# Peptides against a protein of PDB entry 4HTP, part 8

Target 1, 231 residues: chain A of PDB entry 4HTP
Amino acid sequence: SQTVASHVPFADLCSTLERIQKSKGRAEKIRHFREFLDSWRKFHDALHKNHKDVTDSFYPAMRLILPQLERERMAYGIKETMLAKLYIELLNLPRDGKDALKLLNYRTPTGTHGDAGDFAMIAYFVLKPRCLQKGSLTIQQVNDLLDSIASNNSAKRKDLIKKSLLQLITQSSALEQKWLIRMIIKDLKLGVSQQTIFSVFHNDAAELHNVTTDLEKVCRQLHDPSVGLSD

## One batch from the design tools (peptide; aimed at target 1 T16 F36 S39 K42)

Design b1_p10_5 (made by RFdiffusion4)
Pose (drawn by RFdiffusion4):
Structure b1_p10_5 (pose): chain A 221 residues (1-106, 117-231), chain P 10 residues (1-10)
Amino acid sequence: SQTVASHVPFADLCSTLERIQKSKGRAEKIRHFREFLDSWRKFHDALHKNHKDVTDSFYPAMRLILPQLERERMAYGIKETMLAKLYIELLNLPRDGKDALKLLNYGDFAMIAYFVLKPRCLQKGSLTIQQVNDLLDSIASNNSAKRKDLIKKSLLQLITQSSALEQKWLIRMIIKDLKLGVSQQTIFSVFHNDAAELHNVTTDLEKVCRQLHDPSVGLSD
Amino acid sequence: STKLQELANS
């Protein structure tokens, strides 16, 4: 019943992605990712130490790191133009004000929002990776259910409980373009030698994470 | 150290 994702601050995923994006070279981008992945695997063993048929995996994090491969969640129905409106309303931004104009007259949207949010209020987030996933699930379902009001509420939960950095990365997760500077093939190859292959056949990100959880145990086994 | 690193090394 327990998950690694319920114990990991979304902030730690975001700080990792930030360092990845910031790194100039491939080797350094891989290093930052590897450290998070390795810690996730160590904690997985400690958490599920004496457990039986464990289905927990790196999937809750991997689906955020490779969001373009997201298949379980339906479309979010979220445009950058409506996030601008949501922030203007939420932050009580005067429309003639400098910050409101930056959002309205839209180095992607996530960065503009980052610069707007950075000097403001909350500096430390509270959400775990699991809670972020649960809320993204509500947003996708409410888009399917044509409930734009429940989408606003769920997105407000995500936004108001998160730091500027988490919000920058959350926006990029919803738009599905992280701009990390490291390819999907590279990310899969760092995770597991066989991961790129398994994903080609299955197109199933959760299956790949779960089946190839152990790096020393291949597809042949 | 991150929360995850602390948990992993505990």

Design b1_p10_5_s1 (made by RFdiffusion4, then SolubleMPNN; from b1_p10_5, 4 letters changed)
Fold by OpenDDE base, seed 3:
Order: C-alpha cells, then structure tokens, then sequence
Structure b1_p10_5_s1 (fold): chain B 231 residues (1-231), chain A 10 residues (1-10)
C-alpha cells in the first residue's frame, strides 16, 4: 500500500530537525516541527483522498524523531566505535590521520568546535567534504534499512548489518548522516522535550502514550488533531 | 514552499 513515508525524502526530515536544533527559542522550534507535521497531514489527505480506512500515519517520522520510544524494532547493536571504524574503512582514512583519530577519540576535544562527546557532529565535519550533497532515500527506505539492521543484529548477521549501513551511508548527505547517527544512538539533541513534541502533534498524545507506550497507536488514533480520545 | 508542500499540492 502507498504511504506518505514512501514519498517524503529523508532529507526533508533532516532539514526540519536541523532548523529545530538551530532555533534558539521554544516557539521557533515548535513552529518548524508544526510546519513539517502540517505538510505531512496535507499530503496524507491528498494521497488517501479516496481511501477512508488506511493505517498510514505520522508513525514512520515520529519513530525517527523520538527514537528512544522505539518498541517495534529490537536494538541495533551499533555504537559510536563501530561507526567510527566503518567510516575509516569506507572513506579510506589513514588510521593515524587526523580525521580517523577524531572519530575514534570523539570524547576528547581536539578542535575549535565544542563538539566533544557528540559523535554525530564530529562525523558530520569529516563527511561534509567527502559525501554527496543530496541524499536519495525516503523516510520509508530509511526505516526499512533500520528494520533490517535490528533484525540482523538479533540474528547475529554482521555482514548483513554492514550491507545495510553501507546503503544508508552511500545514499545520504553528510547532514542526513549526522541525523541518522543521532537516530541510531537515540539522542537527537533538539532542545525540545518529548512532551512538547506530543503536545504539538495532538493534545491527547502524551496521555495516550503514557497508557499504551505504543507510538504507532498514538500516531494512528490521533492522526486528526480535531478528533480527541473522548470522541 | 517546502518539498513536502510541493508534493501535497501535486
């Protein structure tokens, strides 16, 4: 079945997240998220105009925005050190070179940027001169690859994990990879709380999530902002 | 107009 996520570029989500992160005030952060959400809902209505009973929802995006609430897929088994080694190999970085050492020693401040401890930011600066300017993945494709990684981690298929990671990396810009890393590590650093994200999505979202702990159910049942839990 | 808005209007 056709989904909104199969049409939305992953780059659009990443650009929104970047704008949220760069915004100083809560109101501006909320505005950027609301604009993305409203656009998603409008596209949903257009895509499903003749189909009333669809299970499609904001869930594919929401699970990437709130990755710490992921309950459907199992653990990725991916740490910063694994990603560092993968990037060194893929980019053919000298092992004793500056960029390789930055990735491996990401907790130690080595530069003018206060990015110590933020692996995704360190990776971004290494990737920026070396990667595509624009990625080609949709949100659906990103989720499919992440599902593959989690499944193969559970099955201890390291070769297949690497294959999916390589596909993610080679089809993503440096900016998209920064956010992808943060999604995998489950720390987006948006400067806005989970409660705020839920409140913007729907007035009843936080309550429903507190009861069900089911992010997909929250997104599906509360897809329409005008229809509450009590209706 | 965002890419999403363009898609919604298409």
Amino acid sequence: as target 1 above (231 residues)
Amino acid sequence: MTALQKLANA
Scores: peptide ipSAE 0.027, ipTM 0.707, DockQ to the pose 0.754
OpenDDE base, seeds 1, 2, 4, 5: peptide ipSAE 0.018, 0.021, 0.027, 0.020; ipTM 0.512, 0.536, 0.709, 0.526

Design b1_p10_5_s2 (made by RFdiffusion4, then SolubleMPNN; from b1_p10_5, 4 letters changed)
Fold by OpenDDE base, seed 1:
Structure b1_p10_5_s2 (fold): chain B 231 residues (1-231), chain A 10 residues (1-10)
Amino acid sequence: as target 1 above (231 residues)
Amino acid sequence: MTALEKLANS
């Protein structure tokens, strides 16, 4: 079935998230999120113009924006140390080299950027000169790969986890990987609250989420910003 | 304009 997520490049989400993160004020952050959301809704309306009964929603994007609210996908079993080791292997970084040590010792302040403790930022700078400038993954493909990782983690299939991670990495830019890492670790550092994200999405979103704790249900039931819970 | 915006306007 055709979904909006199957058409939206993951790069577009990442660029939006990057703009949000770089924005200083709440209003500017909200604007960037709203622009992405509005574009998504417009595309949804166009894609599903002749289909009234669709389950497609903003959920594929929302679960990446609010990964701490993920309930459908089980734990990835992935930590920064695992990613560090994977990058060292994949990029063939000297184990005692500067970049390998940066990844492994990401919690220790090294250099002037003050990115201590932010593994994703450290990874970004290591990856930027070494990876593709533009990724090829859609939001749906990213979610499919993340689903695979979670499923294989549950099944204790470490080799298949690695395979899916490699697919994510090799098909993503440094910027996309920065955000992907943050999604996996479940800390986007956007500088906006969950409540703000919900409020921009729909006026009733926070309330419905508080009751249901079901992010997909929130996205589906409140897909139309003009239709409230009481309607 | 993002790819999404282009798609939405197509």
Scores: peptide ipSAE 0.042, ipTM 0.766, DockQ to the pose 0.935
OpenDDE base, seeds 2, 3, 4, 5: peptide ipSAE 0.008, 0.040, 0.040, 0.008; ipTM 0.488, 0.762, 0.762, 0.493

Design b1_p10_5_s3 (made by RFdiffusion4, then SolubleMPNN; from b1_p10_5, 5 letters changed)
Fold by OpenDDE base, seed 3:
Parts: sequence; C-alpha cells; structure tokens
Structure b1_p10_5_s3 (fold): chain B 231 residues (1-231), chain A 10 residues (1-10)
Amino acid sequence: as target 1 above (231 residues)
Amino acid sequence: MTALEKLANA
C-alpha cells in the first residue's frame, strides 16, 4: 500500500531537525516541527482522499524523531566505535591521520568546535567534504534499512548489517548522516522535550503514550488533531 | 519550499 513515508525525502526530515536544533527559543522549535507535521497531514489527506480506512500515519517519522521510544524493532547493536571504524574503511582514511583519530577519539576535544562527545557532529565535519550534496532516500527506505539492521543484529549476521549501513551511507548527504547517526544512537539533541513533541502532535498524545507505550498506536489513533480520545 | 510542501500542494 502507498504511504506518505514512501514519498517524503529523508532530507526533508533532516532539514527540519536541523532547523529545530539551530533555533534558540521553544516557540521557534515548535513552529518548525508544526510546519513539517502540517505538511505531512496535508499530503496524507491528498494521497488517501478516496481511501478512508488506512493504517498510514505519522509513525514512520515519529519513530525517527523519538527513537528512544522505539519498541517495534530490536536493538541495532551499533556503537560509535563501530561507525568510526566503518567510516575509516569506507572513506579510506589513513588510520593514523587526523580525521580517523577524530572519529576514534570523539570524546576528546581536538578542535575549535565544542563537539567533544558528540560523535554525529564529528562525523559530519569529516563527511562534509567527502559525501554527496543531496541524498536520495525516502523516510520509508530509511526505516526499511534500519529494520534490516535490527533483524540482522538479532540473527548475528554482521555482513548483512554492514551491507545495510553502506547503503544508508552511500545514499545520504553529510547532514542526513549526522541525523541518521543520532537516530541510531537514540539522542537527537533537539533541545525540545518528548512532552513538547507529543503536545504539538496531539493534545491527548502524551496520555495515550503513557498508557500504551505504543508509538504507532498513538500516531494512528490521534492522526486527526481535531479528534480526541474521548470522541 | 520543501519537497514535502510541493507534494502536499500537488
């Protein structure tokens, strides 16, 4: 079945997240998230105009925005050190070179950027001069690849994990990879709380999530902001 | 205008 996520570029989500992160005030952060959400809902209505009983929802995006609440897919088994080694190999970085050492020693401040301990930011600066300017992945494709990684981690298929990671990396810009890393590590650093994200999505979202702990159910049942839990 | 906005208005 056709989904909104199969049409939305992953780059659009990443650009929204970048704008949220760069915004100083809560109100501005909320505005950027609301604009993305409203556009998603409008596209949903257009895409499903003749189909009233669809299970499609904001869930594919929400599970990437709130990755710490992921319960459907199992653990990725990916740490910063694994990603560092993969990037060194893929980019053919000298092992004793400055960029390789930055990735491996990401907790130690080595430069003018206060990015110590933020692997995704360190990776971004290494990737920026070396990667595609624009990625080609949709939100659906990103989720499919992440599902593959989690499944193969459970099955201990390291070669297939690497294959899916390579596909993610080679089809993504440096900015998209920064956010992808943060999604995998489950720390987006948006400067806005989970409660705020839920409140913007729907007035009853936090309550429903507290009871069910089911992010897909929250997104599906509360898809329409005008229809509450009590209706 | 984002790609999403273009899709929503199409």
Scores: peptide ipSAE 0.045, ipTM 0.777, DockQ to the pose 0.905
OpenDDE base, seeds 1, 2, 4, 5: peptide ipSAE 0.044, 0.008, 0.044, 0.041; ipTM 0.771, 0.488, 0.772, 0.757

Design b1_p10_6 (made by RFdiffusion4)
Pose (drawn by RFdiffusion4):
Structure b1_p10_6 (pose): chain A 221 residues (1-106, 117-231), chain P 10 residues (1-10)
Amino acid sequence: SQTVASHVPFADLCSTLERIQKSKGRAEKIRHFREFLDSWRKFHDALHKNHKDVTDSFYPAMRLILPQLERERMAYGIKETMLAKLYIELLNLPRDGKDALKLLNYGDFAMIAYFVLKPRCLQKGSLTIQQVNDLLDSIASNNSAKRKDLIKKSLLQLITQSSALEQKWLIRMIIKDLKLGVSQQTIFSVFHNDAAELHNVTTDLEKVCRQLHDPSVGLSD
Amino acid sequence: STTLEELADS
C-alpha cells in the first residue's frame, strides 16, 4: 500500500530538474539525475524491506521527468494564456502593473511565472510527489468531465502550496516540455540499459519503471 | 542533503 512518492518532497524533484537544466554538459546533467534515481532506489529497498508483491516503482517521478510520454493521464486542458489569468486573479495583480503585463504579453511561460512568483510569499513548498500526481490526476479527469471549475480548484491547490521553483517545474510538467537539455534516450539509458527498448515495444512508462526497477536484472530475465 | 538522501542513508 505504501509508496516512495508519498515520502519525497516535490521540491526535491524540482531542485534536481533545476540543476539538470542549469548544467552545461551532458555528464553533469546525468550526474544530477542519477543521484536522485539512486536515492529513490535505496529508499525503495528500505521502505519495502520485507514486503511481498510490490508494484511501487520510479514511475511517479519518471512520468514527471518524461512528461511527453505520459499516457495514463488524459489531456489537462490547460493553456499558458489561462494560467496567466489564474495568476493575475490569484495574486491580485493590477492589470496595468508590471507583473500582470509580463504574464499577459507572453525563456518560456514557466520562467515568466517563476520571476513573478519568486519575490512573493511562500518560499518553501509542502507537497509530496504523490500529492502532486494525485492533483494532476484530478485535473486530467475534470478536463474529461468538462468541469473547468474543479480544474481551477485543483490547480489552485497545486499552485498556492508550492514555491516559485516548484511552480515553474509544475507548469513545465503540464505543458509537457521540460527543456532539460538531455534526451529521452539518455534518460532511459541512465535508468536501465534495457529501458529504451522496453518502452519501444510497450509504449508504457509504468511498465518500464516497474519491470526494470532493478538495474542489474535485465529484460532477458 | 535532501529528504530523500537522508531517508536513503537512514

Design b1_p10_6_s1 (made by RFdiffusion4, then SolubleMPNN; from b1_p10_6, 7 letters changed)
Fold by OpenDDE base, seed 5:
Structure b1_p10_6_s1 (fold): chain B 231 residues (1-231), chain A 10 residues (1-10)
Amino acid sequence: as target 1 above (231 residues)
Amino acid sequence: MTALQRMAAA
């Protein structure tokens, strides 16, 4: 069956997240999220206009926006150090070079950006002049690859983990990779609370999540903002 | 407009 996520470019989510992060006020952050969500729901209605009782929902996006609430996937087993080494290899960076050292020593301030401790930002600047300008992955494809990584981590198949990571990386822009890294590390630094995200999504979302801890259920049951939990 | 916005409007 078709899903909204199979049509939405990962770049669209990343650009939204970037706008949210760059916004200073809560209201502006909310606006950007709401605009993305509204577009998602509108497209959902169009895509599924002839289909009732679909299981498709905002879940594919929500689980990337709130990765710390992920309960379906097993652990990725990926840390910043692993990614640093992978990028050094993939980009053929000199190991004693400036960019390699930035990635490996991401916790130490090296520049004027103040990105110490934020591996994703450091990676972004290394990647920006070295990777494609526009990614080709959909949200569905990103989730599929992340599923693969988690499964292969559980199976201790490092080779297959690398394969999936390479597919993600080679098909993503620097900006997309910045956010992908944050999703994997499970820290988006959006500056907006989980409660706010839920409240914008649906009035009853926080309550339902508090009871079920099931993000997919929240997204599915409360897909329609006009239909409440008690209805 | 994002691709999603364009798709939603179509």
Scores: peptide ipSAE 0.532, ipTM 0.946, DockQ to the pose 0.981
OpenDDE base, seeds 1, 2, 3, 4: peptide ipSAE 0.046, 0.042, 0.044, 0.044; ipTM 0.779, 0.768, 0.768, 0.771

Design b1_p10_6_s2 (made by RFdiffusion4, then SolubleMPNN; from b1_p10_6, 4 letters changed)
Fold by OpenDDE base, seed 4:
Structure b1_p10_6_s2 (fold): chain B 231 residues (1-231), chain A 10 residues (1-10)
Amino acid sequence: as target 1 above (231 residues)
Amino acid sequence: MTALELLALS
């Protein structure tokens, strides 16, 4: 479908998230998110210039930024251990090797980076020297693949889950995979609250979400920052 | 693609 998400590289979202994570102050974190959001809205206006009644919204990005609030997509059935095993296989890592052990024992402090318990960061450092290609996925493609994973998990199609995961992995940079893992595990570690994200998105977003618990509805109804909930 | 690039193509 013709959506903003079909045009925005997943790398752009990941870069924004990385900037947010690295920023120390709340104000700087907010700035990075706002810049991404503003760019999205501008692109939306351009894309839908001749189509005023569209269902397209920030939802495809928002559901990746706030994955804990995902309600449309069923459970992935993916945990860190599964991903560790997949990476060991895919990267042909020696089972008793340093990198394989780091992935499997991600909860145990092993290195100087202090990334114990953060599987995504451990995976990033394993992937960084091994990922040579730039990511090519759009936000829509990422969501489509995640939808596939959830659907196949429900259907108990483990082979198809693996297929979709492999597509995500092989078409993503190490940085993109770091964030993708965090989205799947539903812990982004941005250092900014859900409330802050909503407040930047729209003044009425938190209230509408509290009532509806529907992230898509929030994004659709409040896509225009100048139009309030009561308008 | 940016909004400006999209506008240029429209």
Scores: peptide ipSAE 0.029, ipTM 0.745, DockQ to the pose 0.194
OpenDDE base, seeds 1, 2, 3, 5: peptide ipSAE 0.025, 0.024, 0.025, 0.024; ipTM 0.706, 0.691, 0.712, 0.691; seed 1 fails the geometry check

Design b1_p10_6_s3 (made by RFdiffusion4, then SolubleMPNN; from b1_p10_6, 6 letters changed)
Fold by OpenDDE base, seed 1:
Structure b1_p10_6_s3 (fold): chain B 231 residues (1-231), chain A 10 residues (1-10)
Amino acid sequence: as target 1 above (231 residues)
Amino acid sequence: MTALQKLAEA
């Protein structure tokens, strides 16, 4: 089935998130999110012009932006230490080398950047000179791979988890991997609250989420910003 | 213009 998420590059989401993170003020952060959302809605309208009953919504993106609210996908079973070891293996980093130690000891301040405790940032700098400059994944493909990881974690299929992770990694830029890591760890560090994200999405989004705790339902029912819960 | 914006205008 044709979904907006199947057409939107994951890179576009990551670029938006990067802009949000780098923005100093709330208003600027909101602007970047709104621009992405508006573009998504416009594309949705164009894609589904002749289809009145579609279940497609912003959910595929929203669940990546608010990964702590994920309820459909089970636990990944992935921690920073696992990712560190995977990167060391994949990149063939010397285990006693500087970059390997940075990844393994990500909580310890090393160097001038003050990125201690932010594994994704440490990974970004290690990856930047070693990976593709542009990724090839869509938002749908990223979600499919994340679903696979969660499913295989539940099934205790470590080999298949690794396979899906490798697919994510090898098809992603350093920037995309930075954000992917943050999505997996469920800490985006955007500098905007969940409430702000919901408020920009729809005026009734926070309320509906508080009642239902169903992010997909929120995105589907409140897809149109002009149609409220009481309408 | 982002790739998404380009897609929305196409």
Scores: peptide ipSAE 0.031, ipTM 0.720, DockQ to the pose 0.871
OpenDDE base, seeds 2, 3, 4, 5: peptide ipSAE 0.014, 0.030, 0.031, 0.012; ipTM 0.530, 0.701, 0.698, 0.515

Design b1_p10_6_s4 (made by RFdiffusion4, then SolubleMPNN; from b1_p10_6, 5 letters changed)
Fold by OpenDDE base, seed 1:
Structure b1_p10_6_s4 (fold): chain B 231 residues (1-231), chain A 10 residues (1-10)
Amino acid sequence: as target 1 above (231 residues)
Amino acid sequence: MTALEKLAAA
């Protein structure tokens, strides 16, 4: 079945997240999230105008925005050190070079940016001059690849994990990879709380999530912002 | 305008 996520570029989500991160204050951060959500809902209505009772929802995006609440897929088994080694290999970085050392020693401040401890930000600066300017992945494709990684981690298929990671990396811009890393590590550093994200999505979202702990159910049942839990 | 916004407007 057709989904909104199959049409939405991952780049659009990443650009929204970047705007949220750069925004000063809660109100501006909320505005950027709301604009993305409203556009998603509008596209959903257009895509499904002739179909009632579709299961499609904001869930594919929400699970990337709130990766700590992921319950459908198992752990990725990916750490910063694994990604560092992968990037050094993929980009053919000299092991004793500045960029390789930045990735491996991401916890130690080596530069003026103050990004110590944020592997995704260190990776971004290494990737920026070396990667595609525009990625080609949809939100659905990103989720499919992440599902593959989690499944193969559970099955201890390291070769297939690497394959899916390479697909993500080679089809993503430096900015998209920055956010993808943060999704995998489960720390987006948006500067807005989970409660704020839920409140913008739907007034009853936090309550329903507290009861069900099921992010997909929250997104499906509260897809329409005008229809509450008590309706 | 993002690609999503363009798609939503179409």
Scores: peptide ipSAE 0.045, ipTM 0.773, DockQ to the pose 0.934
OpenDDE base, seeds 2, 3, 4, 5: peptide ipSAE 0.041, 0.043, 0.045, 0.037; ipTM 0.757, 0.767, 0.774, 0.739

Design b1_p10_7 (made by RFdiffusion4)
Pose (drawn by RFdiffusion4):
Structure b1_p10_7 (pose): chain A 221 residues (1-106, 117-231), chain P 10 residues (1-10)
Amino acid sequence: SQTVASHVPFADLCSTLERIQKSKGRAEKIRHFREFLDSWRKFHDALHKNHKDVTDSFYPAMRLILPQLERERMAYGIKETMLAKLYIELLNLPRDGKDALKLLNYGDFAMIAYFVLKPRCLQKGSLTIQQVNDLLDSIASNNSAKRKDLIKKSLLQLITQSSALEQKWLIRMIIKDLKLGVSQQTIFSVFHNDAAELHNVTTDLEKVCRQLHDPSVGLSD
Amino acid sequence: KTVLEELAEE
């Protein structure tokens, strides 16, 4: 019943992605990712130490790291133009104000929002990776259910409980373009030698994370 | 040191 994702601050995923994006070279981008992945695996063993048929995996994090491969969640129905309106309303931004104009006259949207949010209020987030996933699930379902009000509420929960950095990365997760500077093939190859292959045949991110959870145990086994 | 790194060391 328990998950690694319920114990990991979304902030730690975000700080990892930030360092990845900031790194100039491939080797350094891989290093930052590998450290998070390796810690996730060590904590997985400690958490599920004496457990039986464990289905927990790196999937809750991997689906955020490779969001373009997201298949389980339906479309979010979220445009950058409406996030701008949501922030102007939420932050009580005067429309003639400098910050409101930056959002309205839209180095992607996530960065603009980052610069707007950075000097403001909350500096330390509170959400776990699991809670972020649960809320993204509510947003996708409410888009399918044509409930734009429940989408606003869920997104408000995500935004108001998160730091500027987390919001920058959450926006990029929703738009599905992280701009990390490291390819999907590279990310899969760091996770597991066989991961790129398994994803080609299955197109199933959760299956790949679960089946190839152990890096020393291949597809052949 | 992140929360995950601290948990992994325990």

Design b1_p10_7_s1 (made by RFdiffusion4, then SolubleMPNN; from b1_p10_7, 4 letters changed)
Fold by OpenDDE base, seed 1:
Structure b1_p10_7_s1 (fold): chain B 231 residues (1-231), chain A 10 residues (1-10)
Amino acid sequence: as target 1 above (231 residues)
Amino acid sequence: MTALERLAAE
């Protein structure tokens, strides 16, 4: 079945997240998120115009925006050190070179950027001159690959984890990889709270999530911003 | 305009 997520480029989500992060004010952050959400809902309505009983929702995007609330997908088993080693290998970086050391010692960057402890930002700068300018993955494809990683982690299939990671990396821009890393590590650093995200999504979203702890249910039941929990 | 915005407008 066709979903909105199968049509939306992952790049669009990442661009939105980048705008949110760069915005200083809460109002601007909210605006960027709202614009993305509104576009998603409009596309949903168009895509499913003749289908009333669809389970499609904002969930595929929401679970990437609020990865700490993920309950369906198990742990990835991926840490910054693993990613660092993978990038060093993939990019054929000299192990004693500046960029390799930046990735490995991401907690204590010696550079001009105050990105201490932000592995994703360090990775971004290493990747920017070395990777594709534009990725090709949809939100659905990203989620599928992340599902694969989690499943294979549970099965202790390290080779398949690497395969899925390589697919993510090779089909993503530096910017997309920055956000992908943050999604995997479960820290987006958006500067906007979970509560704010829920409030923008739907007035009843925070309440429903507090009761159910089910992000998919929240997204499905509260897909229509005009229909409340009591309706 | 993002790809999503274009898709939403169709």
Scores: peptide ipSAE 0.044, ipTM 0.762, DockQ to the pose 0.948
OpenDDE base, seeds 2, 3, 4, 5: peptide ipSAE 0.041, 0.041, 0.042, 0.040; ipTM 0.753, 0.752, 0.756, 0.746

Design b1_p10_7_s2 (made by RFdiffusion4, then SolubleMPNN; from b1_p10_7, 4 letters changed)
Fold by OpenDDE base, seed 1:
Structure b1_p10_7_s2 (fold): chain B 231 residues (1-231), chain A 10 residues (1-10)
Amino acid sequence: as target 1 above (231 residues)
Amino acid sequence: MTALEKLAAE
């Protein structure tokens, strides 16, 4: 079935998230999120013009924006140390080299950027000169790969986890990987609250989420910003 | 203009 997520490049989400993160004020952050959301809704309406009964929603994007609210996908079993080791291997970084040590010791302040403790930022700078400039994954493909990782983690299939991670990494830019890492670790550092994200999405979103704790249900039931819970 | 915006305009 055709979904909006199957058409939207993951790069577009990442660029939006990057703009949000770089924005200083709440209003500017909200604007960037709203622009992405509005574009998504417009595309949804166009894609599903002749289909009134669709389950497609903003959920594929929302679960990446609010990964701490994920309930469908089980734990990835992935930590920064695992990613560090994977990058060292994949990029063939000297184990005692500067970049390998940066990844492994990401919690220790190294250099002037003050990115201590932010593994994703450290990874970004290591990856930027070494990876593709433009990724090829859609939001749906990213979610499919993340689902695979979670499923294989549950099944204790470490080799298959690595395979899916490699697919994510090799098809993503440094910027996309920065955000992907943050999604996996479940800390986007956007500088906007969950409540703000919900409020921009729909006026009733926070309330419905508080009752249901079901992010997909929130996205589906409140897909139309003009239709409230009481309607 | 993002790819999404382009798609939405089609």
Scores: peptide ipSAE 0.043, ipTM 0.756, DockQ to the pose 0.939
OpenDDE base, seeds 2, 3, 4, 5: peptide ipSAE 0.038, 0.040, 0.042, 0.037; ipTM 0.738, 0.744, 0.751, 0.726

Design b1_p10_7_s3 (made by RFdiffusion4, then SolubleMPNN; from b1_p10_7, 3 letters changed)
Fold by OpenDDE base, seed 4:
Parts: C-alpha cells; structure tokens; sequence
Structure b1_p10_7_s3 (fold): chain B 231 residues (1-231), chain A 10 residues (1-10)
C-alpha cells in the first residue's frame, strides 16, 4: 500500500529535527514539529483521498522522532564504537589520524565545538567534507533499512548489518547521518520532551501511549487531531 | 519549503 513515508525524503525529517534542535525556546521547537506534522497530515489526506480504509499514519516518522519508544523493531545491537570503526573503514581514515581518533574517543573533549559525548555530532563534522551533500532516502526506506538491521542483529548476521548500514550511509548526507546515528543510538537531543511531542501530535496521545505503550496504535487511532479517544 | 510541504500542496 502507498504510504506518506514512501514519498517523504528523510532529509525533510532531518532538517526539521535540526531546526528543532537549534531552536532555543520551547515554542519555537513546537512550531517546527507542528509544521512538519501538519504537512504530513495534509499530504496524507491528499494521498488517500479516495481510500477510506488505510492504516497509514505518522508512525513511520514518529518512531524515528521517539526512537526510545520503539517496540516493533528489535534491538539494533549497534553502539558508537561499532559506527566509529565502520566510518574509519568506509572513509579510509588513518587509524592514528585526528578524525579516526575523534570518532573512537568521542567522549573525550578534544574539539572546539564542545561536542564531547555526542558521537553523532563528531561524526557529522568528520562526514561533512566526505559525503553527499544531499541524501536520496525516503523515510520508508530508512525504516526498511533499520528493520533489516534489527532483523539481522537478531539473526546474528553481522555482515548483513554492515551491508544495511552501508546503504544508509552511502545514500545520506552528513546531516542525515547525524540524525540517523541519533535514531539508532536512541537519543535525539532535541531539547523537547516526549510529552511535548505527544501533546503536539494529539491531545490524547500521551494518555493512549501510557496505556498501550504502542506508538503505532497511538499514531493510527489519533491520526486526526480533531477526533479524540472517546469519539 | 520542504519537499513534504510541496507535496502536501499538490
């Protein structure tokens, strides 16, 4: 079935997340998220205009925005060290070089940017001069690849995990990879709480999630902001 | 305007 996520570039989500992160005030952060969400819903309505019974929802995006709440996908089995090694290999970075060491020792404050402890930011700066300026992946494709990673992790297929990671990396900009890393590590550092995200999504979202712990169900049942749980 | 926003307008 056709989904909104199959049409939305992953870059659009990442740009939104970047705007949210850079925003200082809660209100501004909320605005950026709301704009993305509203655009998504509008596109959904247009895409499914002639289809009344669709399961499509904001879930593909929401699960990337709130990766800590992921319950469908199994653990990736990916840590920063693994990603560091992968990038060093992929980018053919000298092992004793500054960039390789930055990736491996991302917890150590070595940089002027104060990005210590944030692997994604360290990776971003390493990747920026070395990767695509614009990615080509849709949100659906990203989720598909992440599903593959999780599945292969469960199956202990390390080589296939690497393959899927390489597909993600080679088709993503540095900015997209920054956010992808944060999604995988499950820490977006948006500066906005889960509750705020839910509140913007739907007034009943937090309540429904608290009961069900099912992010997809929340997104499906509360797809329409004007329709409540009691309706 | 993002691609998503453009798509939403179509």
Amino acid sequence: as target 1 above (231 residues)
Amino acid sequence: MTVLEKLALE
Scores: peptide ipSAE 0.050, ipTM 0.753, DockQ to the pose 0.939
OpenDDE base, seeds 1, 2, 3, 5: peptide ipSAE 0.046, 0.045, 0.043, 0.044; ipTM 0.745, 0.744, 0.735, 0.743

